# Peptides against a protein of PDB entry 7BDX, part 46

Target 1, 212 residues: chain A of PDB entry 7BDX
Amino acid sequence: EMGAAACTLLWGVSSSEEVVKAILGGDKALKFFSITGQTMESFVKSLDGDVQELDSDESQFVFALAGIVTNVAAIACGREFLVNSSRVLLDTILQLLGDLKPGQCTKLKVLMLMSLYNVSINLKGLKYISESPGFIPLLWWLLSDPDAEVCLHVLRLVQSVVLEPEVFSKSASEFRSSLPLQRILAMSKSRNPRLQTAAQELLEDLRTLEHN

## One batch from the design tools (peptide; made by RFdiffusion4, then SolubleMPNN)

Design b1_p11_1_s3 (from b1_p11_1, 3 letters changed)
Fold by OpenDDE base, seed 2:
Parts: sequence; C-alpha cells; structure tokens
Structure b1_p11_1_s3 (fold): chain B 212 residues (1-212), chain C 212 residues (1-212), chain A 11 residues (1-11)
Amino acid sequence: as target 1 above (212 residues)
Amino acid sequence: as target 1 above (212 residues)
Amino acid sequence: LPPLDFTPLPP
C-alpha cells in the first residue's frame, strides 16, 4: 500500500529533530495528529475480528504512525506540542493500551509506551498522563504482559512517576496499595538484562522513597 | 484520509536536501518510487469515470507524490537516483503527460513537468527523456494546453533540449519540422509575464541555433 | 531520565 510506504518514510525521516520541527511548524500538524489517533483507534477496534496479520500494510501503517508520535515526543518542542495541542491523542494512546490484551499487538504497545515515556519527560506531560483516570490500574494491567519489552517500558514509565515527587505524592497511597511488588521482584531476576536492570533500579527508587 | 495527510507531510519535509538524502539512503526508496508510479498511473486511468473532485483525498495524495518526485529531482543525488534506479517512474510520468487532455489535471501536469525539468538538469536525465519514443510530439501536445503554467514548464523543458547541442543535434530535424512556431510566438505576446519571457528566450535561442 | 532515542525503522 502506498499510504503505508509514505507513512513509513515519514517515520524514518522523523528520526531527526529538524524534520520534527518542520512537521510541527506546518499548519497541517494538528489535523495529522488528530487523524492519527482516530486511525489507531479504528485499527485496534478492528482486531477483535479478523486476525490482522502483523505484517499487513495496515499494521505497518499504524506502527509508522505510532513511531512518528514517539519521534515527535523525543524532542522538547514535540512534547510541548503533544501536551498542549494533541491531548486527545494521548488519551487515545492510554485508552488503546488498556483495550489491548496481554500478548496482543506487542510492537504497537511498545511504540505507544515509548511515546508516553517520552511525553513524561515533560513535567506537564507527566502530570497529564498520571492524572488520567485509571492510570495506575493501567500500568499494572500492562505489566501483566508476557513480553519483556512491554514490561520494560512500563517499568520506565512507573520510574518516571516515582522519581517526580510532585506527581508521585498525589497517587502514592493508590500506588502503594496496588503495587505488584512480587511481579517487579520477579522481573529483577529476568534473564533479559535490560528488564532486570530496570526492575532493580525501580526497586531501589521505591526503597529510597519509603525511608524518606 | 490518513494516507494523504502522511504523504502531504512527507512532501512538505522533502523540501530539504537532507530529507531527500535520508529518503534515498534508506532501503525503502526503490520500492516507494516504484509504487509511486503505479499509484499515479492508477489515478490517471480512473479519471475517465467519476469526476474525481480535484479536492479529493486521492487527488491530494497523488499531488503529494508528484511533489515528492519533484523535490527529489531538485538535488543532484536525487536526479542521479531517478535516472539510474527509477527510470520506470520517468517513463510513467511521460506516459501520463501524454494521456491527460488539455485542461485536465493542471496541477498534476505542472508537478510532473517540474520533475522532468529538474531531471533534465542532469545530462544523463536529459538524454534519457529526449530519447524516449514520442518525446517531441508529446511536448507539442502539452504546449496545446490552455493553462499558462503548463505551457511555461513545457517551454522550459524545450529550452533544456535546445541549449544542449549533444542532445538537440539528435532530434534537430524532427524538432524543426514540427515546431509549433506560431504557438510559441503567440505565447511571447502573453499577458502572463513568466510565459512571455520564457517564450521570448526560447525564440532567441532558436534563432541563434539557425545561424550556427 | 534521558529521552529514548529515536525509534529506528524495523528492518
């Protein structure tokens, strides 16, 4: 499909700060990101029927869209744009992460989680995401995934919240009462070194917070 | 449509040499330009039926594709790529310019003519285009268009051939025997100053060649 | 925490 090819090229070139600035400097950016959310939502809603082969042109298209969002969020002005002008897209990403089952659309989950993590680097973005209804239960739902890379990016997002006292204090009681400590401890023993390290670091950060 | 939006953004960012280099440096470039030709051909073939509103998402998509090709051809390595690795796309553009009627798809014609003109800056590209079957009749067919911008870009392409002795000498007899001199003379009197200037310059270049 | 690097195209 030509749409998937064009979107994939746009994803590739969006791995540049100057290209992201060019995308955002145009009058078409708002419309593009609005349609992006709608397209991703439509795709995920369609998955309950036909086993959309992960290698389909439509899957590739949606992966490229999620990749573009991640790359936009990789730079400061991109995060600011998403948080100020594309909050509906962030809401959609959170919704879709909740709607997807464990093991379902792993690559898409990873890209969406990477985008949320990048948005969380902006304090305003972190506040917006963390104040979303059901955010804490969503993190634990996502952490139940069998995929190590999904779990890795969930742990990073959890760490972003834990390391920001201004945000963590608002949800600390819910966080402490629902924390899947045994699951995180199991991940700290993973054979995947990246997952192991992320789980160990988070456990250290949590221990530090209990003593303060 | 999401495809049109993505392609339009890719068109916008392709107005940069570095972005064009990034597109061409990837392993997906060949496939993209192959599909581009097929997509443009399919669109033009569909025009005999439903009056595709020029403002349709599909029209916008095809315009963006043609714009990307033009922007790739605007740089030396892009011209070299098109001439060496995407000759089928050049053949398709020549074909489509022949298939379109006067006044039909003016914006698309302009973009395609701009791409051919940019390719003609490379001597290898100019040779390839000028040696294509029916090239001289095609120029005169296109010059019959009522649109001043179509005619302007045809005159520029004619000028590219006339100014290159190595190319012009091979088709000089056919060129002289079929030259729509009265049409070009009429354009030299146009109220459109760009068209007027281009026609006057071409007439001067032709007079110089007759005296050498 | 540093931003994640730009996502490479999948091979």
Scores: peptide ipSAE 0.109, ipTM 0.855, DockQ to the pose 0.159
Fold by OpenDDE base, seed 3:
Structure b1_p11_1_s3 (fold): chain B 212 residues (1-212), chain C 212 residues (1-212), chain A 11 residues (1-11)
Amino acid sequence: as target 1 above (212 residues)
Amino acid sequence: as target 1 above (212 residues)
Amino acid sequence: LPPLDFTPLPP
C-alpha cells in the first residue's frame, strides 16, 4: 500500500522536466531503475497463478513505475540515461512484453510501449531496442492484441523503425517477410481514429520504401 | 526495497516548493499522508523486539517518509495542508516521539521534530501541537535525549511556544513548574555551537518573560 | 517523431 502511494505521487511529479532532471541528478536513480525492472518482472511472473485484481496495490505500484519510466523517457536527458545506464530495464520491458498474452495486462503493456516509443526517439535507443533478439517477432506478437491502444503504440514503434533508414536497413528483409500487412490494413479501417491514422501513415511510409 | 527507493526519490524532489504544490494539488495526497502515519507507527512498534538494522530498507523507507513530511511542512501551503487535512499524522508523530526512548531512533526523532517545528511556524499548527495532551511533558522527555541534534530541535520547538504569547499563556504555569532549567543551562555550555546558541536564545527569551 | 506527452496519473 505505502509503496504504491509513494510511487503514484512520484509518477505525478515526474510529469515535469525539472523533476526528471532532479531524479536523474541524484545517486539514487541507478538503484531505483534497477529495482523497477525486477519489480515489474516479479509482478508479470505472478500472473500465471493468481487472479491479481487489476485494482490491487501491486498493480497500481507497477503502473506507477511504468509511468515514471515513460515520463523519464519523454525528455532527452532521460532517454540518454535509460540508453546509457539502464539497459537492463529496457531488456526487461522487452521480455515482459513478450511474456504477456494478447489481452493480458493491457494498461501495463501500453505504459511499457509508450516508454519504448519515447526511447526510440533517441537513435541510440532505437538501435538498442531494434537490435534486441526477437524484436521483429515481438512487434507482430504485440500487434495481435485485441486492444486498440496496444496496437496503436506498436504501430508508432514500428514507424520509428521504418522512418530511420540506418535502423530499418538491418531488419528490412525480416520485416518485409513477416509483415502482418492484412492486420495493418484492417487497423487502417478501425473506428479508433488514432489507430486508423497511425495505420494509414505506416502504410504510406511502407509504400514509399517499396519504391526506393 | 522498491518502496524505499521510490520514497527516497520522492523525498529528494520534495525539496522543491513546486513539487510540494504538485503533491498537494493531487487527490492522492490525503491517502499518502494517512498511510505515512500508519507506516511510521508500525515501524516504531516493531522496535521493541527486533534489532532492526538502522540501514534496513524499512528504516530508509520511514526516514524518507519523515523527510517528505518535513519538506511539505517547510512551505506555507504544506503547513496549511497538514494542519487542516492531516491532523492524524501530527498526532501520530507526537505519539511516536513519546514512545521512543532517549537515544533510540535518533535520526527518525530529528526528522519528526523538524516536521513539528516547521508546522509550528503556522499559528494554527502551533496551537494544535501545543494543546495536545502531554505536550509539555513530551518536550522534557525529548530534551533528556543524549543526542545534541534531538535536543536542538526540541529547543527550537520550545522557542516557538515561548515566542507566541497567545500559545504560551495557556501552558505558562505547567511550563514554569516543570522547566528543566539545569538541563537547558548545561546545553548553553555545549560544545555543539548550534545547540549552545539555541539554548542561550531560549534562556534569554525566558528571562524576558519573567520580567513581564 | 515527437515524444509522447507525459503520462497522466490514473483517475
Scores: peptide ipSAE 0.116, ipTM 0.856, DockQ to the pose 0.180
Fold by OpenDDE base, seed 1:
Structure b1_p11_1_s3 (fold): chain B 212 residues (1-212), chain C 212 residues (1-212), chain A 11 residues (1-11)
Amino acid sequence: as target 1 above (212 residues)
Amino acid sequence: as target 1 above (212 residues)
Amino acid sequence: LPPLDFTPLPP
């Protein structure tokens, strides 16, 4: 209980850039983010097919951890820190996103995807995550999720790859050959306006790249 | 491990007034400080005569909690919050200071005493803690500690009482009758300059009150 | 693309 409460408060205050700088300016940041990854991994491994009650203290704890990572990644110095000093955490997030089934741990997936998206704002971060083994299959695996928020954040991450020619060119053949075009087209007709817009924008970006 | 790391980071960032305001501005502050007291109490009860390794994860966790309380109490809105909404935590701190033997949990005592001292900056806080049952005996119990930092912070808390006529007058008879004058005089000759100064100042304040 | 806004705590 107390750990979850402290972690939740830390998540709340991490919405400030100055707090993120303070977190990273300490000598304990490396250890914190190392054990964050381990804790998130342990949680996902403990799910053992049991429907984790979204309201459990353990889930709230891990949500707070994922939220902290997301908020750190929202800041330039946080992205730099994660990409330079906490690559194992990024690898863990990618792995956990792959380990989860469609419809499983939706809220955690959203937070992890938001963290990866925030990391992708930096070219170095985008290069790192996009060059991760199985990244393209992972995107399509995640895009098979029935949840609109998961799919939205996957599409945003895909768009971040597509909008960077230096990164997109390295995976363009695999990307084009495996693109779930029918799924993205279906999302462009979604009743969810955010998902609809994200899918339409991505389709426009892809069309532009086919003509150039 | 992870809870202690999160709590330690929260302690570090709570050195900022804006972070304290953010902690208190959330809907989770009441619950956090409630379970903080319970966690600190559980820790002290678990000591069962075993010398807690100062470097244990559990001790570091509780030190971080006590540090957060201290930093919250350092800010005006934090004092107001503690005195209005978290009185049970203040009662717990007073109780735990009484439950610990001289020389036991020195670092925790220092942090708890610092939190009470910070609370005592507000007249309402000073009134509340000084009117707590057994407060005067508690001060003298704590002043029997062999540790100079414990004694220093006890003397500062005593001085906070002495410097407030409205509070001091309510306990003046008990205070004068039980004052460990020889102990305070010995501290005024301490080789520790901080302890020496604090004891000398308190003796001067007490002399001034005897002549007025 | 602009960074995502800081994630609010669940109520």
Scores: peptide ipSAE 0.036, ipTM 0.821, DockQ to the pose 0.178
Fold by OpenDDE base, seed 4:
Structure b1_p11_1_s3 (fold): chain B 212 residues (1-212), chain C 212 residues (1-212), chain A 11 residues (1-11)
Amino acid sequence: as target 1 above (212 residues)
Amino acid sequence: as target 1 above (212 residues)
Amino acid sequence: LPPLDFTPLPP
């Protein structure tokens, strides 16, 4: 309980750039993010047996951790920190996203995807995550989720890859050969306007790349 | 481990007024401070048997909690919140300070005393804590501590009482009859310049009150 | 550049 409460408050205040800078300016940041990855991994590994109540203190704690990572990645110095000093955490997030099945831990997946998306805003971060083994298959695995919010953030991450020629060129062949076009087309007809728009924009970006 | 790390980061960033406002602006603040008191109490109650390693994760966690309370009390809206909405926490801090023996949990005592001192900066807070049953005996109990930093913060809290006529007048008889004058005089000769100064100032304030 | 995302506290 207390740990979850403290971590939730830290998550809330981490929506400020100055707070993120303060978190990162201390010598404790490295240890914190190291333990964060381990804690998230332990939680996900515990899910295979018990239907953990989504509202458990443990779940709330892990959600807050994922939220903090997302908020750190929302600013330039935070992205730089994660890519330079906490690569193992990024690897952990990618692994956990692969370990989770469609419909499983939706909220956590959204937060983790948001963190990766924010990391992808700078080229170094985008290169790092996109060069991760199995990254493209992971995107399609995640895009098979029935949850619209998961799919939205996957599409945004895919768009971040597609819009960067230096990154996209390295994976273009694999990307084109495995692209779940029918799934994306279905999303472009979604009743969720955010999902619909993201799918349409991605389809437009892809069409532009086929003509160049 | 993770809880202590998160709470320690929250403590660090709570040195900002804007962060304190953000903590208090949420609906989670009440619950957080309620659990804080309970957690601190549980920790202190656990000390009677095991020489808990001062460097334990549990100790660090409780120190961070006490630090957060201190930082919240460092600003006007934080003091108002504590006195209006978290009186039980203040009562808990006073109780825990009474439960601890001289030389026991020095760092925690310092943080708790700093929080009470900060609360005492506004009249409502000072009235509340000074009207707590056993407050004056508690001050003298704490002033018997061999630690100079504990004694310093006790003297500062005593000074906060003495300097407020509306508060001091209510307790003046008990205060005068129980004042450990020889102990304060000894502190005025301390090699610690901060302790020496605080003791001298308090003695001067007391002399001024005897002449009026 | 795509917009940055901050995560709000859950309700």
Scores: peptide ipSAE 0.097, ipTM 0.854, DockQ to the pose 0.138

Design b1_p11_1_s4 (from b1_p11_1, 4 letters changed)
Fold by OpenDDE base, seed 1:
Structure b1_p11_1_s4 (fold): chain B 212 residues (1-212), chain C 212 residues (1-212), chain A 11 residues (1-11)
Amino acid sequence: as target 1 above (212 residues)
Amino acid sequence: as target 1 above (212 residues)
Amino acid sequence: LPALDRTPLPP
């Protein structure tokens, strides 16, 4: 209980840029983000046995951790820190997104995808995550999720790759050959307006890249 | 481990007034401070059985909690919150200070005393804690501590009472009759300059009150 | 500018 409460408060205050700077300026940041990755990994591994109620203290704790990572990644110095000093955490997030089944832990997936998206705004971060082994298959695995919010955040991450020529060029062949075009086209017809828009924009970006 | 790390970061960032305002502006503040009191109480109760190493994760967690309370109490809105909405936590801090033996958990005592001192800057807070049952005996119990930092922070809290005529007048008879004058005089000769100064100032304030 | 994802506290 107390840990989840403290983490939740830390998550809330981490929406401030000055708080993120204070977290990172401390001598404890490295340790904190290392333990964060381990804790998130342990939680996801525990799902195979124990029916963790989504509203459990443990779930809320892990959501708060993922929220903190997301808010850190929302700030330029936070992205720089994650990309330079907490790569293992990024690797863990990518791994956990792969380990989770479609429809499993949707809220956690959304937070992790938001953190990766925020990291992708930094070209170094985008390079790092896009060069991760199995990154393209992971994106398509995640796009198979029935949840519209998961799919939205996957499409946003895909778009971050597509909009960066230096990154996209490295994987363009694999990307084009494996693109779940029918799935993205279906999303462009979604009743969810955010998902619909994101899918349409991505399709437009992809068409532009085919003509250039 | 993770809880202690999160709490430690929250403690660090709580040195900012804006962070304290954010903590208190959240709908979770009441719950957090309630659980904080319970956690601190559980820790102090556990000391009678398990040799908790002072450097244990649990100890660091409780120190971080006490540090957060102290930093909240350092801010005007934080004092107002504690005095109006978290009185049980103040009661818990007073109780725990009484439960601890001289020389026991010095670091925690210092943090708790600092929180009470910060609360004492608010007249409502000073009234509340000074009207707590056994408050004067508690001050003298704490002044029996061999630790100079504990004694310093006790003297500062005593001085906060003495400097407030409305509060001091209510307990002046008990205060004068039970005053460990020889102990305070000994502290005024301490080699610790902060303790020496605090004891001298208190003795001067007390002399001034005897002549008025 | 891509909208930065800030996560509000869950209610």
Scores: peptide ipSAE 0.100, ipTM 0.852, DockQ to the pose 0.155
Fold by OpenDDE base, seed 4:
Structure b1_p11_1_s4 (fold): chain B 212 residues (1-212), chain C 212 residues (1-212), chain A 11 residues (1-11)
Amino acid sequence: as target 1 above (212 residues)
Amino acid sequence: as target 1 above (212 residues)
Amino acid sequence: LPALDRTPLPP
């Protein structure tokens, strides 16, 4: 309980840029993010049969960790820190997103996807994650999720890739050959307005790239 | 490990007033401080024989909790919160300071004493802690500590009491009858400059009260 | 610039 409470408070205050700077300004930041990855991995590996109660202290603790990573990645210096000094954590997030089945740990997936999206705002971050082995297959795996929020954040991450010519050009062939177009078209008709808009925008971006 | 790391980061950032306000602005603050007291109590109760390695994750975790309480108490709204909404935590800190033997858990004692000192900056806080059962005997028990930092923070807390006429008048008889004057005089000759100064100032304050 | 994701505390 106490660990989850402390981590949840840290998550809340990490929405501030000054707090992120303070977290990163200490020598303890590297250790913290190293253990974060290990903790998240241990949690995901524990899921292999039990419907872990979504409301467990352990779940809340891991959600808070993922939230902290996301909030750190929301700040320029935080993105730089993650890409320069915590690459293993990014690799872990990508791995864990691949290990989770569709519909499994939806809230954690959303937070992890938000962190990757935030990292993708920097070209260096986008390059790093997009050059990760199996990144394109991972996007389509995640886009098979029945959850609209998961799919929304996948589409946003896909959009970050397609909008960057230097990144997209490297993956364009694989992207085009594997694109789940029918799935994205179905999402453009979703009753979820956010998902609908994100799918429609991505379809427009993709059409623009076919004509250029 | 992860809990201690998160709590340590939270401690570090809690030195900011804005972070303290953010911690207190959520509905989770009450729960956090409630569990904090219980966690600190459980730790102190576990000490009854093992020379707990001062560097254990558990020790570090509890030190960070005490540090957070201290930093919250350093801010006006934090003092008000503790005195209004977390009195049980203050009672727990007073109890734990009594349960610890001279020379035991020095770092934790210092942090707890610093928190009480910060609370004592407000008249309401000073009244609350000074009216706690056994408060005056507790001060003298703590002042028997061989550690100069513990003694320093005890003397500072004693000074907060004697400098407030409304509080001191209620305890003046008990205070005068039990004052370890020889111990304070010995501290005024300490090689530790901070302890020496604090003891000298307190002796001057006490002399002023004898002439008024 | 795409809006950065800041995660609120769970409700």
Scores: peptide ipSAE 0.093, ipTM 0.850, DockQ to the pose 0.175
Fold by OpenDDE base, seed 3:
Order: sequence, then structure tokens, then C-alpha cells
Structure b1_p11_1_s4 (fold): chain B 212 residues (1-212), chain C 212 residues (1-212), chain A 11 residues (1-11)
Amino acid sequence: as target 1 above (212 residues)
Amino acid sequence: as target 1 above (212 residues)
Amino acid sequence: LPALDRTPLPP
């Protein structure tokens, strides 16, 4: 309980750039983000047996951790820190996104995808996550999620790959051969306007790449 | 472990006035400070049996909590919040200071005394804590501590009472009858220069009050 | 500028 309350407050204040700089300027940041990955992993591993109440202190704690990572990744120095000093945390987030089934832990998936998207704004971050083993299959696995917000954030991450020629060229063959085009086309007809727009823009970007 | 790491980061950033305002502007602050008191109480109650390692995650967590309370009380809006909305936490801090033996949990005592001193800068806060049952006996109990830092912070809190006529007049009879004058005189000869100065100033203030 | 995902504070 107390940990979840403290982490929730830390999440709240981490929306400030100055707070992110203060977090990262201290000697405690490395240890904090190391244990963050371990805590998130332990939580996801616990889901195979117990119906953990989504409103539990443990769930709230892990949501706050994922929120902090997202807010850190929203700042240039935070992206640099994650990519240079907390790669194990990024590896853990990618692994956990693969371990969660479609429809499982939707809120946590969204927060983790938002953190990866923020990391992808940095070319070094985009290179790192996109070169992860199984990254392309992971994107398609995540696009099978029934949740529109999960699918939206996956499409945004896919777009970050497609819009960066240096990254896209390395995976272009695998990407084209495995692209769930019918799924993306279905999303372009979604009643969710954000999902609809993201799918339409991605389809336009993909068409532009076929003509080059 | 993760809770201690999160709380330590929150403690670090709580040194900023803007962060204190952000913590208190949210709907989570009341719950956080309620659980803070309970957590500190549980920790102090656990000391009767186990040699809890002072360097444990639990100790570090409670130190961070006490540090956060101190940093909140260092800001005008934070003092107002504690005195108006978190009185149970102040009551808990006073209780725990009484429950701890001389020389026991010195670092935690110092942090708690610093928080009470910061609260005492607000006249409403000073009134509230000084009107607590057994407050004068508590000050003398704490002055029996062998630690110079504990004694220093007790003397500072005593000075806050002595310098406020409206508060001092209510307890003046009890204060004069129970004052450990020989102990304060011994502190005025301390090799610790901060303790020496604080004891000398308090003795001067007390002499001034005897002539009025 | 890519819209930075600031996670909303949990309500």
C-alpha cells in the first residue's frame, strides 16, 4: 500500500521536466530503474495463477512505475538515460509485452507501449528497440489485441519505424512479408477515431514506401 | 525494496517547493500522509523484538517518509496542509518520539523533530503540537538522548515554544517546574558547536523571560 | 514535433 501511494505521487510529479532532471541527476536513478524492471516482471509472472484484482495495490504500484518510465522517456535527457543506462528495463518491457496475452493487462500494455513510443523519438532508442530479437512479430502479436488503445499505441510505434528509413530498411523484408494488412485496414474503419486516423496515416505511409 | 527506492526519489524531489505544491494539489496527498503515519508506527513497533538492520529497505523507506514530511513542512502550504488535514500524522510523530528510547533510532528521531520544528514555524502548528497531552514531558524525555543532533533539534523546538508568548504562557508553569536546567547548561558546554550555540541562546531567552 | 506521451496523472 505505502509503496503504491509513494509511487503514485512520484508518477504525478514526474510529468515535470525539472523533476525528471532531478530524478536522473541523483545517484539513486540507476537502482530505481533496475528494480522497476524486476518489479514489473514479477507482477506479470504472478498473473498466470491468481486473479489479481486490477485495483490492487500491486497493480496500482506497477501502473505508477510504468507511468514514471513513460514520463522519463517523454524528456530528451530521460530518453538518453534509458537508452544509455537502463537498456535492461527496455528489454524487460519488450519481453513483458510479449508475455501478456491479447486482452490481458490492457492498461499496463498501453503504458509500456507509450514508454517505447517515447523512446522511439530518439533515433538511438528506435534503433535499440527495433533491433530487439522478435520485435516485428511482437508488433503483430500486440496488434491482435481486441483493445483499441493497445492497437492505437502499436500503430504509433509501427509508424515510428516506417518513418525512419535507416531503421525501416533493416527490417523492410520481414515487415512486408508479415504485415497484417487486413487487420490494419479493419482498424482504418474503426469507430475509435484515434485508431481510425492512426491506421489511415500508416496505410498512406506504407503506400508511399511501395512507390519508392 | 522498490518502495524504498521510489520513496527515496520522492524525498529527493520534495526539496522543491513546486514539487510540494504538486504533491498537495493532487487528490492522493491525504491518503499518502495517512498511510505514512501508519507505516512509521508499524516500523517503530517492530523494534521491540528484531534487531532491524538500520540499513534495511524498511529503515530506508521510513527515513524517506520522515524526510518527505520534513520537506513538506518546510513550505508554507505544506505546513498548512499538515496542520489542517494531516493532524493524525502529527499525533503519530509525537507518539513515536515518546515510544523510542534514548539512543534508539537517532536518525528517525532527528527527521521527526525537524518536521515538528518546521510545523512550529506556523503559529497554528505550534499551538497544535504544544497543546498535545504530555508535550512538555516529551521534550525532556527527548533531551535525555545521548545524541547531540537529537538534543539540538529538541532545543530548537523548545526555543519555538519559548519565543511565542501566546503558546509559552499556557505551559509556563509546567515548563518552569520541570525544566532540566542542568542538562541544558551541560549542553551549553558541548563540544558540538551547533548544540552549544542552541543551548546558550535558549538559556538567554529563558533569562529574559524570568525578568519579565 | 512528435506528440510526447505524457501519461495523464492517474485520476
Scores: peptide ipSAE 0.099, ipTM 0.853, DockQ to the pose 0.159
Fold by OpenDDE base, seed 5:
Structure b1_p11_1_s4 (fold): chain B 212 residues (1-212), chain C 212 residues (1-212), chain A 11 residues (1-11)
Amino acid sequence: as target 1 above (212 residues)
Amino acid sequence: as target 1 above (212 residues)
Amino acid sequence: LPALDRTPLPP
């Protein structure tokens, strides 16, 4: 209980850039983010099937941790820190996103995807994430999720890759050969306006790249 | 481990007034401070004798909690919150200070005394603390501690009482009859300059009150 | 600038 309460307060205050700078300027940031990855991994490994107590102290603790990572990644110095000093955390997030089944842990998936998207704003972060083993298959695995929010954040991450020529060129062949085009086309017809827009924009970006 | 790490980061960032306002402006402050008191109580009750692992995760967690309380009490809105909405926490701190033996849990005692001192800056806080059952005996019990930092913070709290006529008048008879004058006189000769100064100032304040 | 996903506090 107390750990979840403290971590939730830390999540709330980490929405401030000055708080993120204070977290990272201290001598405890490395330890905190190292243990964060371990805690998230332990939680995902403890999940027996599709049954989740989303309101458990453990779940709330992990949500707060993922929220903190996202808020840190929303700041330039935070992105630099994560990519330079906490790569294991990024590796853990990618691994955990692969370990979770479609429809499983949707809220955590969204938070982790938001953190990765924020990291992808930095070219160094985008390069690091996109060069991770199995990254392209992972995106398509995640895009098979029935949840519109999961799919939205996957499409946003895919767009970040497509819009960066230095990154896209390295994976263009694999991307073109494995792209779930029918799935993205179906999403462009979604009743969810955010998902519809993200899918439509990505389709436009892809068409532009085929003619160049 | 993770709870202690998160709580320690929260302690660090709570040195900012804006962070204290953010903590208190959220819907989770009441729950957090309620559980804080319970956690501190559980820790003190788990202490077997004088043997303390000061660097244990549990100890560090409780130190961070006490640090957060101190930082909240350092801000006007934080003092108001503690006295209006978290009185049980103040009661717990007073109880725990009584439960600990001289020389036991020195670091925690100092943090708790610092929080009470900060609360005592508010007249409503000072009234609340000083009207707590056994407050005067508790001060003298704490002043028997061999640790100079504990004694320093006790003397500062005593001074806060002495300097407020509305408060001192209510306890003046008990205070005068039970005052460990020889102990304070000994502290005024301490080699610790902070303790020496605090004891000397208190003796001067007391002499001034005897002539009024 | 891509809109930074600041995670609002969970509602």
Scores: peptide ipSAE 0.100, ipTM 0.849, DockQ to the pose 0.154

